# Peptides against a protein of PDB entry 6EJA, part 191

Target 1, 276 residues: chain A of PDB entry 6EJA
Amino acid sequence: VEYMPANPVRIAFVLVVHGRASRQLQRMFKAIYHKDHFYYIHVDKRSNYLHRQVLQVSRQYSNVRVTPWRMATIWGGASLLSTYLQSMRDLLEMTDWPWDFFINLSAADYPIRTNDQLVAFLSRYRDMNFLKSHGRDNARFIRKQGLDRLFLECDAHMWRLGDRRIPEGIAVDGGSDWFLLNRRFVEYVTFSTDDLVTKMKQFYSYTLLPAESFFHTVLENSPHCDTMVDNNLRITNWNRKLGCKCQYKHIVDWCGCSPNDFKPQDFHRFQQTARP

## One batch from the design tools (peptide; made by RFdiffusion4, then SolubleMPNN)

Design b2_p29_4_s1 (from b2_p29_4, 14 letters changed)
Fold by OpenDDE base, seed 4:
Structure b2_p29_4_s1 (fold): chain B 276 residues (1-276), chain A 29 residues (1-29)
Amino acid sequence: as target 1 above (276 residues)
Amino acid sequence: TQHGDGEKELSEEEKEKRAELREKLEALE
């Protein structure tokens, strides 16, 4: 028996897509589409074919829009955070889209709940923010993430320039770059002029994989810290057999790996995963 | 995401480029 909310939350789904993943995108879109939600899609500046396809979709649905601006993003690039932040601002300025939650998705990550379950759950916890932490030693996390290193995104590469210090008084946290944020917190991140938000935006402008840590760190050090839930309600497809082989050394001056996109054959794993 | 050994070893050319970019960044500060 599922809880039926009297005032169901409406979700703004943000999709950041690139390359030729048209089939994967279509599958993801079909899986998450609902008339009561909103979909804001950013297509990489270099992915013109995909952009044309997404535009066609957006013309068919009134609750689907494509970013008028497009960034050339790279894996691990600081520009990914900029993409999210700008999309948040855009969504807040869309007065005709009364969304309650911001959720980012990719073809490599699926929600662990059905739409009805997700809406029911978020409607019950509409004042909470869902960010999954790494669950390991924080010092190790900082080292592995390179948070104590200064990076510069330039010419489609993340250059490691040297060492840096974490700002004094800031408790750094992070983990998954997939998050569920309520509108109130998004408003705070977007419009706050306090020292925390200002300093963190600056700090993460020179950070590798900033989306994995920025929102965690800002939230935990903000007046909204009590709204954090250590769960992003996602299932990420990691191939255990492949492991991490630093496959992105050609793009970033750091060792990293990414999850695999879900295939139709992987759907059974989604069904077998226990739901919280 | 998961990361491997973390730090990437840089070539001499990459180190030079890094130094150049660092100098440029410092000049902008």
Scores: peptide ipSAE 0.211, ipTM 0.813, DockQ to the pose 0.677
Fold by OpenDDE base, seed 5:
Order: sequence, then structure tokens, then C-alpha cells
Structure b2_p29_4_s1 (fold): chain B 276 residues (1-276), chain A 29 residues (1-29)
Amino acid sequence: as target 1 above (276 residues)
Amino acid sequence: TQHGDGEKELSEEEKEKRAELREKLEALE
């Protein structure tokens, strides 16, 4: 018997998109769309064609909005975290969108469950936050992520400026940049003025791939630390044939890799029973 | 974690640029 929640959670899906793959995005959107959820889409400042296409979609659905602000983001850039943080603020200020969970999506990573399963699951665990950790030793993670290095995003490049110290008393953690966060924690991250949030926002302003670690670190060091679940309920598409070639070294003064975008056939991993 | 895959070696030009940017950043703080 499938659990049917009496008060099903509603999800704010945040999409950060760039490029010209409007057709692919359209297919992806159709695969994940549900009338009971909310979709907030940021289009890179440089992707004007895509922006026009996304605006057209947003006009067709009342639960789809596009960010009025647009950032120029780069892979690994600190601006990605800024994008999420600003999106969170915007979503909290949208009183007509009563969302319970924040979930980020891209063409490279999808929820592994159907909508009904996801809603049922999150409704059961509505007080939890889902962040997948790296599963390795912390020292190795710090080194590989370059968390002990100071980075500056400037001129579409992440400059490694030197070494830095991790703030004392902070337990650093991270892993996946795909997360499922409940509204309460998002409120905390957005509006808290405590030393933790303030210091971490500052620290991660100069961090490479900040979304992979910021929310983990803040959560684990916060009064909400007991709400963490080491699972993001995601499927990441890694093409073994491509491997890792450190393909972003021209943008970032660090060696990193990214997952491949899902193909249209991969969209079936997130099934919708109710489609527009 | 596959996104962070190690340190990139910098050229002399990049090191110089790094030093410049660091100085600028310090001046803004």
C-alpha cells in the first residue's frame, strides 16, 4: 500500500540553466512538471535565446516563474551559490507560493523517484534536510575541493589567490551540489544573523564549487544539525566513456569535472502521472 | 566530489596575475 499523505508537501524546484538547449530544457521541464509544485528558473545572463524560450514557458503556467535578475555564472564559480541564495530569498518572499521543500535541478541530475514517491517520502520526512556527503575522509575532501584555498571569481574565471584557513570550530562537510532542503532551514540560511551563517556566507564567497559544501557545512554546524539525512535522492549521469579530463582548467585554477547532461531518454527516471 | 579533482599548476603569468588580484583584494578589505 502506497503511503498517501494527508498534507502533501509542495516543492519549489529551482533550475539554473544556460546555453541554447531550449528544446532539451523543454523536454526536461515536461518530464518534471506538476501542477502542485513551483518552478523558479534562472537563466544565465548571457543566454538570451534560452531566456526568451523560458519566458514563453513561464507565461503558460502560473506556477512557473523566471528570475527577474540574471547572473553570469561559470562552472565552479561562487556566483552559483549567490544564485541559489537569492533564489531562496525570492521564494520566501513569494507568499502566494506555499512551498515546503527547495530542490535544485539541472539536466545533469534528476530525482530518482517518481513525483508521487518523492512527495510521499518528503511528506513523511518534512522536517529533514537531504544532503549527500562525500563519504571520504574530511582531510582528503578539503584538499580535493580546494577548501583551504582562496578563490576569486573575476572576468569569468576562478582565480586561485593563495591559501586560507578554515574558520575555527567549523566542521566542514560536503559532497553533492544537489540538495533537498526544507523551508525552515532555507529560512534560517536566508535570514539568520548568527555568526555561523554570516561567516560561512563570507567564506564561501571565495570558494570553488561552493554549492557542494556550503549547505552541508551550515547545516551540520547549526541548531538544525539533527535534521540532516545523508541522501539527496538523485541520479547523476556520469558517462564513463568521457571520463574526467579536467575540462574546466581554462575557467578555474583547479582541476575539476562535471557530470554529463541527461539525454531525452533519461527523463523517464522522473515520472509524472499528471502532465500538462 | 568528482568536481574537485586536484590542484592546477599555474604558469608564471598566472602567478603574477594571482599576486595582483590578491593585492587588490587585500586593499578592498
Scores: peptide ipSAE 0.226, ipTM 0.820, DockQ to the pose 0.775
Fold by OpenDDE base, seed 1:
Structure b2_p29_4_s1 (fold): chain B 276 residues (1-276), chain A 29 residues (1-29)
Amino acid sequence: as target 1 above (276 residues)
Amino acid sequence: TQHGDGEKELSEEEKEKRAELREKLEALE
């Protein structure tokens, strides 16, 4: 669906980046940049070179900011969720950035639509939240994700401490760690003091790959459950041969797959964007 | 996402560390 909306939605893109791949980040940024959207970038605490590069970019664009706080994150770490949650709070407190949707992006998972298509679509469905579920047996999902296991992030490692129980009365769901969340739901997650949000924040503080399940689970068990759309409007660059080699076993007491970064030729799907 | 059935087998050293961290966590709760 593509039309010219009367009140087009504005998107807050949140990027969580690490390493020294500044050129790759620059390519991605150029591909997704639009003057009408907002970009909030977190650089890993250990990635000082990249941080300096990103700061330079942020000074060139008024709609690009860098988090003043920085976390040391690891693959699968619970701290990634903390990063998103804090970013959400920050973005809600930025009164000069009237964003309507929160979207996390990486070079491994791009929107499948052009900017115009995405904006048109989200403008039509601005009251919905878009999270892609795993589409498999939920019990198997829980086991494969290790959701019934207790993890602790410590010294750049995710330690599996033992078994745990899923909270009673909670319908656990998950899938992609890439989501499109409307501002209203982000406000709920950020400021609600109800038992659900409180309990889930606690639960997911000790969860492996928390972003793949937290928002799904909170949404589906919340008063906002009717806003769930089982689609994240993304194409994840999955290559099992490259991404499923248990390459993070030295960091996490679990084996998992990771998507691969998109190549420059893959940017065509979102590259049609107005740039300064 | 796609994940393998990947429970990592821990070494004895890792098991000891796990036990230590479990105790510490329990003490904080």
Scores: peptide ipSAE 0.232, ipTM 0.819, DockQ to the pose 0.718
Fold by OpenDDE base, seed 3:
Structure b2_p29_4_s1 (fold): chain B 276 residues (1-276), chain A 29 residues (1-29)
Amino acid sequence: as target 1 above (276 residues)
Amino acid sequence: TQHGDGEKELSEEEKEKRAELREKLEALE
């Protein structure tokens, strides 16, 4: 059933990109671009070529901006969460961009719905937040994520400094690092001075892969907990044949895997399917 | 997502670096 919302939501897409794959980014951007949405792009501090290319794109579209600040992010680094949090603050301060939802994107992840379907869906559920949980044993999740370990990002490396305890009274959750958050919750995360937000920001400053757990944990322990939907409407392609071989052990003192990069043709195929 | 313990034997230099970073962090608390 097609739904045409009377007041369609407008989406702020935050793109975190790195490397030299400017052509791939351009193709992806063209596939997801719509005049009614907003695009805020962070380019890794080390990716100067890509930054120049993205700046050229931003000059061509009024609803595309590039972060004036740039971080040197690494896989699993705490700086990735900082990137999202700062971008959220920036977007809230942009009074000329009336966005309703925050969605993060990379070259490896795509929405599983068409723009029209996505907008219709989010317009119907504009008061909800969409975060996909791991769906496994929580204790196992904590161990596998290393949430009970203290990490410090320094010199493009995640150093494991020792063990730590999860704060008492906090229900930890997580899963995908791709999320759809409504403006109200983003405002809460950005401006709240309550004990939960303060403690979690501190805790996750020393966390491996913080974006996979921070927003889940904050939401579920907040006054906004009833807005949680266990679905992020995203598709991630994992290479199951290769499995996890600790390919990032040289960067982080932990093992992990990353999804395969998507091609533009993959997006067209997946948008017609539902996420399992 | 899939993750696991990637602990390895650290060199003396790496152990010293880890100790230094821990001390610095504790000093900020």
Scores: peptide ipSAE 0.228, ipTM 0.817, DockQ to the pose 0.542

Design b2_p29_4_s2 (from b2_p29_4, 14 letters changed)
Fold by OpenDDE base, seed 1:
Structure b2_p29_4_s2 (fold): chain B 276 residues (1-276), chain A 29 residues (1-29)
Amino acid sequence: as target 1 above (276 residues)
Amino acid sequence: TQHGDGEKELSEEEKKKRAALREELLKKE
C-alpha cells in the first residue's frame, strides 16, 4: 500500500539530450512520462534532427516544453552546468508550471522507485534536497575529479590550463551528477547574490564535470545545508567494461567514466501510472 | 563516477593553443 499524500509534489524533469537516438529518447520518455509532472528538454545545438523530433513530442503534450535556446555541449563540459542553471531559471519563470522538485534525468540514470513511490517519498520530504556523495576520501575525490585543475571549454574541447586552488573556507563535495532539488533551493541557486553562489558559479565555470560537484558544494556551504540528504534515489546503469575506458580523452584533457543507457528491460524499475 | 589524470599527448599546435588560452583567461580575470 502506497502512502497517498494530500498535496502530492509535482516534478520538473529536465532532460539534456543529444545525437540521433530518437527511439531511445522515445522509450525513455514513455517510461517516465506522467500527466502530473513537467518535462523540459534541452537538445544540443548540433542535434537538429533530434530537435525536430522532440519538438513534435512537445506539441503533443502540454506539460512538455523544449528550451528555446540551445547550447553546444560536450562530455564533461562546463556548459552542462550552464544548461542546468538556465533551465532552472526558465522553470522558475514558468508560472503556469507549479513544480516542487527539479530532477535531471537521462537514459543512463533512472529513479529507483515507481512514480507513486517517488511522489509519496518526495511529498513527505519536500523540504529536503537529494544529492549522492562520493563516499570516499575527499582529498582523493578532489584529485580524481580534477577540481584542483583549471579547465576551459573551447572549440568542443575541455582544455586543462593548469592548477588552481579551491576557494578558502569552502567544503567541496560531490559524486553523482544526478540530483533531486527542491524548488526553494533552486530559487536560492538561481537568484541568490551572496558570496557563496557567486563564487561557486565562477569557480565551476572552469570545472570539469561541474554538475557532479556544484550543487553538492553550494548546498553544503549554504544556509540550506541542513536539507542535504546523501541519496539521489537512483540506479545508475554502470558497466565498467563499457563505460570506463577513458573514451573521452579526445574531448577532455582528463580521463573519465560514464554510465550506459538503460535497455528496455531496465525500464521496469520506474513504472508510471499514466504513459503517453 | 571514476576519473583520473589522463591528459593526452598534445601536438605542438595544441600546446600553443593551450598556452594562448591560459594567457587570455589570466588577462580576462
Scores: peptide ipSAE 0.277, ipTM 0.837, DockQ to the pose 0.547
Fold by OpenDDE base, seed 5:
Formats: structure tokens, C-alpha cells, sequence
Structure b2_p29_4_s2 (fold): chain B 276 residues (1-276), chain A 29 residues (1-29)
């Protein structure tokens, strides 16, 4: 018997999209859309065609909005974290959208559960935050992530400027940049003025791939640390044939790789009973 | 994402720009 929550959680899905794959995005959106959830979409400043297409979608659904601000983001850029943080603030200010969870999505990573299963699960664990850790030793993680390096996003490039120290007393963690965060924690990250949040926002402003580590680190060092669950409930589409080719060296002074976008046939991994 | 080695060889021009950016950042702090 599937658990049916008396007070089902409502999810704010945040999509950060770029390029010209509007048709693919449309298919993805249809696959994840539900009337009880909310969708907040950021389109890269340079992706005007996609922006127009997304605006059309937002006009058709009352629970879909597009960010009025648009950033020019690059792979691995610190601006991605800024995008999420600003989106969180916006969503908290939307009093007409009573969301309980924040979930980020892309064409490369999907929830592994159906909508009903996801809602049931999150409704049962509404006080938890779901962040997947790297699963290896911390020193290696720091080294591989370049957390001990100072990066600056400038001219569509992540410049490695030198070495830096990790703030004392901070337990650094990270892994996946896909997360499920409850509203309470999002409120904390957005509005807290404590030293932790302040210092981490500053620190991660000069961090490569900040979304892979910021929320983990803040959560684990915060009063909310006991709410962490080491699972992001995601499926990542890694193409084994492609491998890692450090394809972003031209953008980042670091070697990094990313998973491939899902193909249309992969959208069935997130099933919805109610579609528009 | 997957990450490799953190070292990247830069051109002389890139090194110069990196140095300039570093200096600029240090001045702002």
C-alpha cells in the first residue's frame, strides 16, 4: 500500500537552462510537470531564443515562472551558486507559492522516483535535507574539487588565481550539485546573518563548482546539521562511452567533466500520472 | 561532475592576466 500523506509536500523545481534545445526542454518539462508543484526557470542571459520559448510555457501555466533577472553562467562558475541563491530568495518572497521543498533540475539529472513516490517520500521526511556526499576521503575531495584554490569568474572564464586556506573550524563536504532542500533550511541559507552563512557565501564566491559543496558544507556546520540525508534521489546520465575528456579546460583552469543530457527516452524515469 | 587534476598550463598571456586579476582582487580585500 502506497503511503498517502494527509498533507502532501509541494515542491519548487528550479531549472537552470541554456542553449537552444527548446524542444528537449519542452519534453523534459512535460515529463516533470505537475499542477501541485511550482517551477521557477532561469534561462542564461545569452540564450534569448530559449528564453522566448520558456516564457511561452510560463504563460500557459500559473505555477510556472521565469526569473526576471538572467545571468550569464559558465560551467563550473561561481555564478551558478548565485543563481540558486537568488532563486531561493525569490521563491521565499513568493507568498502565493507555498512550497515545502527546493529541488534543482537539469536535462542531465532527474529524480529517480515518480512524482507520487517522491511526494510521499518527502512528505514523510519533510524535516530532512537530501544532499549526496562524495563518499571518499575529505582530503582527496578538497584536492579534486580545488577547494584549496582561489578561483575568480571573469570574462566567461574561471581563473585559478592561487592557493587559499579553508576557514578554520569548518567541516567541508560535498559531492552532487543536485539537492533536495526543505524550506526551513532554504530560509536559513537565505536570511541567516550568522558567521557560518556569511563566511561560506564569501568563500564560495571564489569557488569552482560551488553548488557541489556549498549547501553540504553550510548544512553540516549549521544548527540544521542533524537533518542531512546522504542521498539526493537522483539518476545521473553518464555516458560510459564518452568518458571524461576534460572538455571544460577552455572555460575553467581545472579539469572537469559533466554527464550528458538525457535523451527523450530517458524521461520515462520520472513518471507522472497527471500531465498537462 | 567528475574532476581531474587541478593543474593547468597557462600561456604567458594568461599568466599575466591571472597575475593582474590576483592583484586586483587583493586590492579589493
Amino acid sequence: as target 1 above (276 residues)
Amino acid sequence: TQHGDGEKELSEEEKKKRAALREELLKKE
Scores: peptide ipSAE 0.281, ipTM 0.835, DockQ to the pose 0.590
Fold by OpenDDE base, seed 4:
Structure b2_p29_4_s2 (fold): chain B 276 residues (1-276), chain A 29 residues (1-29)
Amino acid sequence: as target 1 above (276 residues)
Amino acid sequence: TQHGDGEKELSEEEKKKRAALREELLKKE
């Protein structure tokens, strides 16, 4: 028996997409679509064909919108965080979309629960934030992530410019770049002018893979720190046999690895009901 | 569950609840 909440949460799904994989995106969208949730899609500035396809989808569904702004993002780029932050601001300003949670999605990761289970769970714990930490030595994490290195995104490349110090008094944390954030915390991140948020936004504007640690770090050092749950309710498709091959060296001045894309059949687990 | 109206600084009891929730989630996942 599934718990049926009296006031079910509504989710804003943010999709950051690029390339020409319109068919794959369509399949994923169909798998995760529900009429009670909201979908905000950013298409890379360079992906015009995909943008046209996504616009067509957005015209068919009232709860699907496309960002009017578009960024040129790269793997590991600081601009990805900017994309999320701007999307958060936009979503907070959409008064006609009463969402309770912010969830980011890509083809490389998806929620592990069905819609009903996810909604029930989040409705029960609507005051919590769900971020998965790395679960290892923090100093090692910092080194491997390159958080003590200064990066600059320019001309579709992440340039490593040198070393930097972690701001004093800040406990850095991170792990997954997939998160489930409640509206309250998103409001805090978006509109707070306190030293923490200001400092971290600046710090992470020069960070490789910023989404993997920005929200963790901000949350854990904020007045909202007690709302953290060390679980993002996601499955990440890692191929252990492949390991880390340090791909993306042509894009970033660092050893980077990313999870494998999920196949369309993998999304059946979410069991969304698509609009006819 | 009702919609949360603002966030307060957590009491010790609420911190314990958080810990319990974390544990519960880990057991289920």
Scores: peptide ipSAE 0.014, ipTM 0.397, DockQ to the pose 0.012
Fold by OpenDDE base, seed 2:
Structure b2_p29_4_s2 (fold): chain B 276 residues (1-276), chain A 29 residues (1-29)
Amino acid sequence: as target 1 above (276 residues)
Amino acid sequence: TQHGDGEKELSEEEKKKRAALREELLKKE
């Protein structure tokens, strides 16, 4: 029997969706939905059909909302970070949604724990932030991520404009772009005016795949650095047989690879237990 | 995600556009 916390945490799930993957989204939503959590969904500006579908869902559930603003995002684009940051601000302004954790989700990276397990775990460690690091040499990471390169998102493309320097005194880190952040840290990222947050927001506005590194870097260099846990509690669907094909070269002036989306059969591994 | 550190070969048109974008960005700074 799993321990049931007296004051269970409530989670704001943020979904950034695009394209025609309505079926996949529906499957994921069914798998992760719980009445005690909150769901905030951003639909790409270009995905009108999907937007209509998501709006229908939001009308059926009081704990599901759709962003009133919509951005056109691309894989690896800096705009993805902007989407998360704006979503965080929105969620903090929603006084009727008392969430404790911010969690982003995709079809390619799913929580490894059941809802009850996740809630129990996070309720015990509600003052921690969960970010998975790359676990490699940092210099190699910077080079492979292109963090020392200047990128500009324009016309649905990430242009590599040249070289740049990593800000001095900043320990850059990163890894997974799937994270679990507590409300306090989200507040810090959203409202802090310190040099760290300000400089990093600027730096990462010209960064490839900024969500893979921004929150790691900000957290580790912030007064909240002691709250970091090097684990995002996720399972990533990497098909080793497929390998890296650099499938995003047409969008990004860099070699980019992403994990495969979960298949319907994969969702059965992640059971949601309904809490009374 | 996984990334490579190799440069992508750009067409002449893309190079020109990149140069223009860089110049524009530098002007804003």
Scores: peptide ipSAE 0.285, ipTM 0.842, DockQ to the pose 0.589

Design b2_p29_4_s3 (from b2_p29_4, 16 letters changed)
Fold by OpenDDE base, seed 4:
Structure b2_p29_4_s3 (fold): chain B 276 residues (1-276), chain A 29 residues (1-29)
Amino acid sequence: as target 1 above (276 residues)
Amino acid sequence: TQHGDGERELSEEEREERERLRERLEALE
């Protein structure tokens, strides 16, 4: 039986879209749209047709807005992280949008669970952040991600400038570039002036595939490290195992189970321990 | 992560673009 929360979370869906897939986006949008949530859409600077289409949608719904700024991004480029960070700031400055969770989506995403299921689950775990780690050797991950390399995004290309060192005392982690972050952590990332956030923002400004690692690394090294769940709870998990037996190393959503069926023992398996 | 679950959620175009970046990275190894 699905539990209905007394204080349901409200979600800020951040859609980063590009190309010509207007119809696909429309279908996805309709599938995820709810009056209680918020939708903030960034359209690639080069996708003018799509932008016009999205603007039309935004004019029809008060809880749908389009970024007044637009970036030309490449997937895996540093600008993608910038897009997320700026959207986070914008969303925090929108005092009329009391959202509780930040979820990033693309036009290719499509929900596999109901809104009620998602809201119920997140309402139960509203203090947690959901980031999926790579589950491999960390040193190998660093190498394969090129985190020890300096990149510059220019003219829709990532240029290697040279080698670099990972800042001392930082435990680097990463995995999926899809994440579910609570407002509190987003506030921390956006407004904190501590060395961690400052240095990581700078570091990841020159990073390949930054969204796959930035939030993981910041979270795990932050005072909020205890809130990490090694699961991004993507609503578009196409190859998930049936049942309520969620696996730690696999990307799982809420496993199609009701929040009541998601036992603490299961949740504990996904929790990350505090990392120094 | 390379060829991770995250890529499955991307459009074909996005996946191809990411793959190009990864290929470039691998070439530097």
Scores: peptide ipSAE 0.077, ipTM 0.689, DockQ to the pose 0.085
Fold by OpenDDE base, seed 1:
Structure b2_p29_4_s3 (fold): chain B 276 residues (1-276), chain A 29 residues (1-29)
Amino acid sequence: as target 1 above (276 residues)
Amino acid sequence: TQHGDGERELSEEEREERERLRERLEALE
């Protein structure tokens, strides 16, 4: 599905990065950079070296900015959602960046289409939101994700404090924490004062891996529910041999797994017309 | 997608600590 759109969409790519993998970030950035899009990068509060490197990049490109605020995030932490929400607010306040879609990126999940294909596709479906659901037993999903459990992020740990109830009348959904959201929905999530958004923000402040289900749940229970597309247009680099071995039990009072980082060879999935 | 993979059993010490944190949280609300 490729055509030349008359009014091509522009994308705000949000990158949440941490550690010392500056070379990996540079490779990823080169792979996804395009002059017509925007890049907003959050660097973990503890990653000062990386922050300096990212700042250097931002000075070289007018469409690259770094968050002036920085959070100390952990795997599965509720603060990741806060990071996205604050980034969304910031991006909406940037009047000089006319973006149409919000796309989060990591080294572990990448768009599966070329820039031209992605832009063409999103331009055709600019009123839709793309979130990939788990596609299995929802009750099992809730149990496995710990959505019926109360978590507190404190001292670089996700503490399980006990059980909780899912709010009545809410249809919970989730899956991938990589999503493509149109500006209209981002505006709704950011500025709406309705009961749904307010309640879900509160609920997910104490949720493990909140980004994997917050936007799904909000969208599907909102007036924008008809814009849901069960596809995030992503490829996840899962190593089948690695399996799931509760890799983060030292950080969270739960079992969790993550995919592997993309290798340079994987970046062919997203080719750019204009690269830095 | 990172995925949760289910509950892990907490030790008694962990349970006690979590309970203390729960109480503190409730006091702040």
Scores: peptide ipSAE 0.112, ipTM 0.731, DockQ to the pose 0.781
Fold by OpenDDE base, seed 5:
Structure b2_p29_4_s3 (fold): chain B 276 residues (1-276), chain A 29 residues (1-29)
Amino acid sequence: as target 1 above (276 residues)
Amino acid sequence: TQHGDGERELSEEEREERERLRERLEALE
């Protein structure tokens, strides 16, 4: 028997899409669409055809909206983080959309679990944030990510301007740029005026691959640090049809575990993975 | 960072673009 939450979470799916993969996007959208969730879609400024297609979809569903602003983004560019941050603000200002979780997707993503399974899982752990860390040497991570380098995004290119120092007292972390964030943390990131959020927004405005590290770093150094779970939910690439390749190596294995597989004892383990 | 087991995969285009950025970074080190 599958776990049924008494108060099921509602998800804001933020789709950042580009190119001409309209059919792929349609397939993915149909697979993830549910009347109780919300879908906020950003189409790259250069992808006008796709934008028209997405607008058509948004007109058919009341819980689907398209960003009125559009950025020219490159995957790994600072503008991608800006896109997420602005989307978060927009979603928080949409008082008619009472979402509980923020999940980012691309057009190539495809769910491997049912909506009920996803909702049940997130409803059980609604106070947690799911960010997958790199799981390697942190110094190597910093070097490979170029976090000690200063970049400027201009003309769809990341220009290296020079070297920089990581702010003192900040525990840098990162890994996957696919995350599941609860509304409370999104509110913190969006509206907090503390030094951490302010400095990190500035720092990551000149960062390569910022989405792979920004939310990890902010969360782990914030008052919400105890809410971090070092894992995310697996969504496979539809284009490559990789299917579900699952290995239980982490606290949360979405491929190998159903919501019923998680026990209260697992929650304690989740908290242990959070950095103070 | 490359996606591992349990993580979502990027499209081929997105992966290539990310890799181009990484290559550029490495070339400047």
Scores: peptide ipSAE 0.104, ipTM 0.688, DockQ to the pose 0.078; fails the geometry check
Fold by OpenDDE base, seed 3:
Structure b2_p29_4_s3 (fold): chain B 276 residues (1-276), chain A 29 residues (1-29)
Amino acid sequence: as target 1 above (276 residues)
Amino acid sequence: TQHGDGERELSEEEREERERLRERLEALE
């Protein structure tokens, strides 16, 4: 028996796309489209052909919008985080789009779970945020990510300027740059003026691959830290074999499990057990 | 590099770009 939520969550899918893979994007879009969700698409400033194609799609669906602003982003660049943050602000200002969750996607993503299953799962855990941590030594992670280095994005490159220190009292974390964030946390990230959010926005504006660490770090050091689930709910790459196995030890694999298959004991295991 | 069995993966192009950035970082150390 499939779980049917009384108050189903509505999802804001933020698609950050680039290049010329219009057909792939179209296929992915068809796979994830639902009338009850919202789709906000950012097309790289340099991808004009793709932009035209996406605009065409947005004209056909009332719940699909394209960012009026466009950034030239590189995958490892700070501008990618800026794109997400600005998209979050835009989505919060769209009063006609009552979304409950933020999910980021690329053109290469493909869902391996039905919409109903995803909605049922998120509706059951609507107060949680899903971020997958690296699960390794934190010091090693910092070094490999270059978090103790200062970078500047310029001319589609990340330039190392020098060394820097991690702010005192901040527990840095990170891992996957794919995440599912609830509206409450997005509101906090967007509008909070506390020292944490302010400092982290500044810090990560000079960070390599910031999307892999920013939201993790902010969440874990925030008053919302107890809402973290160490899992990003799998959406597979288009080129990967379809099908998933449920994992209960440290992650929630929604591609293979029904919400009814999860027990309270399982939920506790899904949360982050150790902080850096 | 930080992806597990339950994580979404990047396209080949994105993965290659990430790897290039990491290589550059390592070269500067």
Scores: peptide ipSAE 0.111, ipTM 0.689, DockQ to the pose 0.071

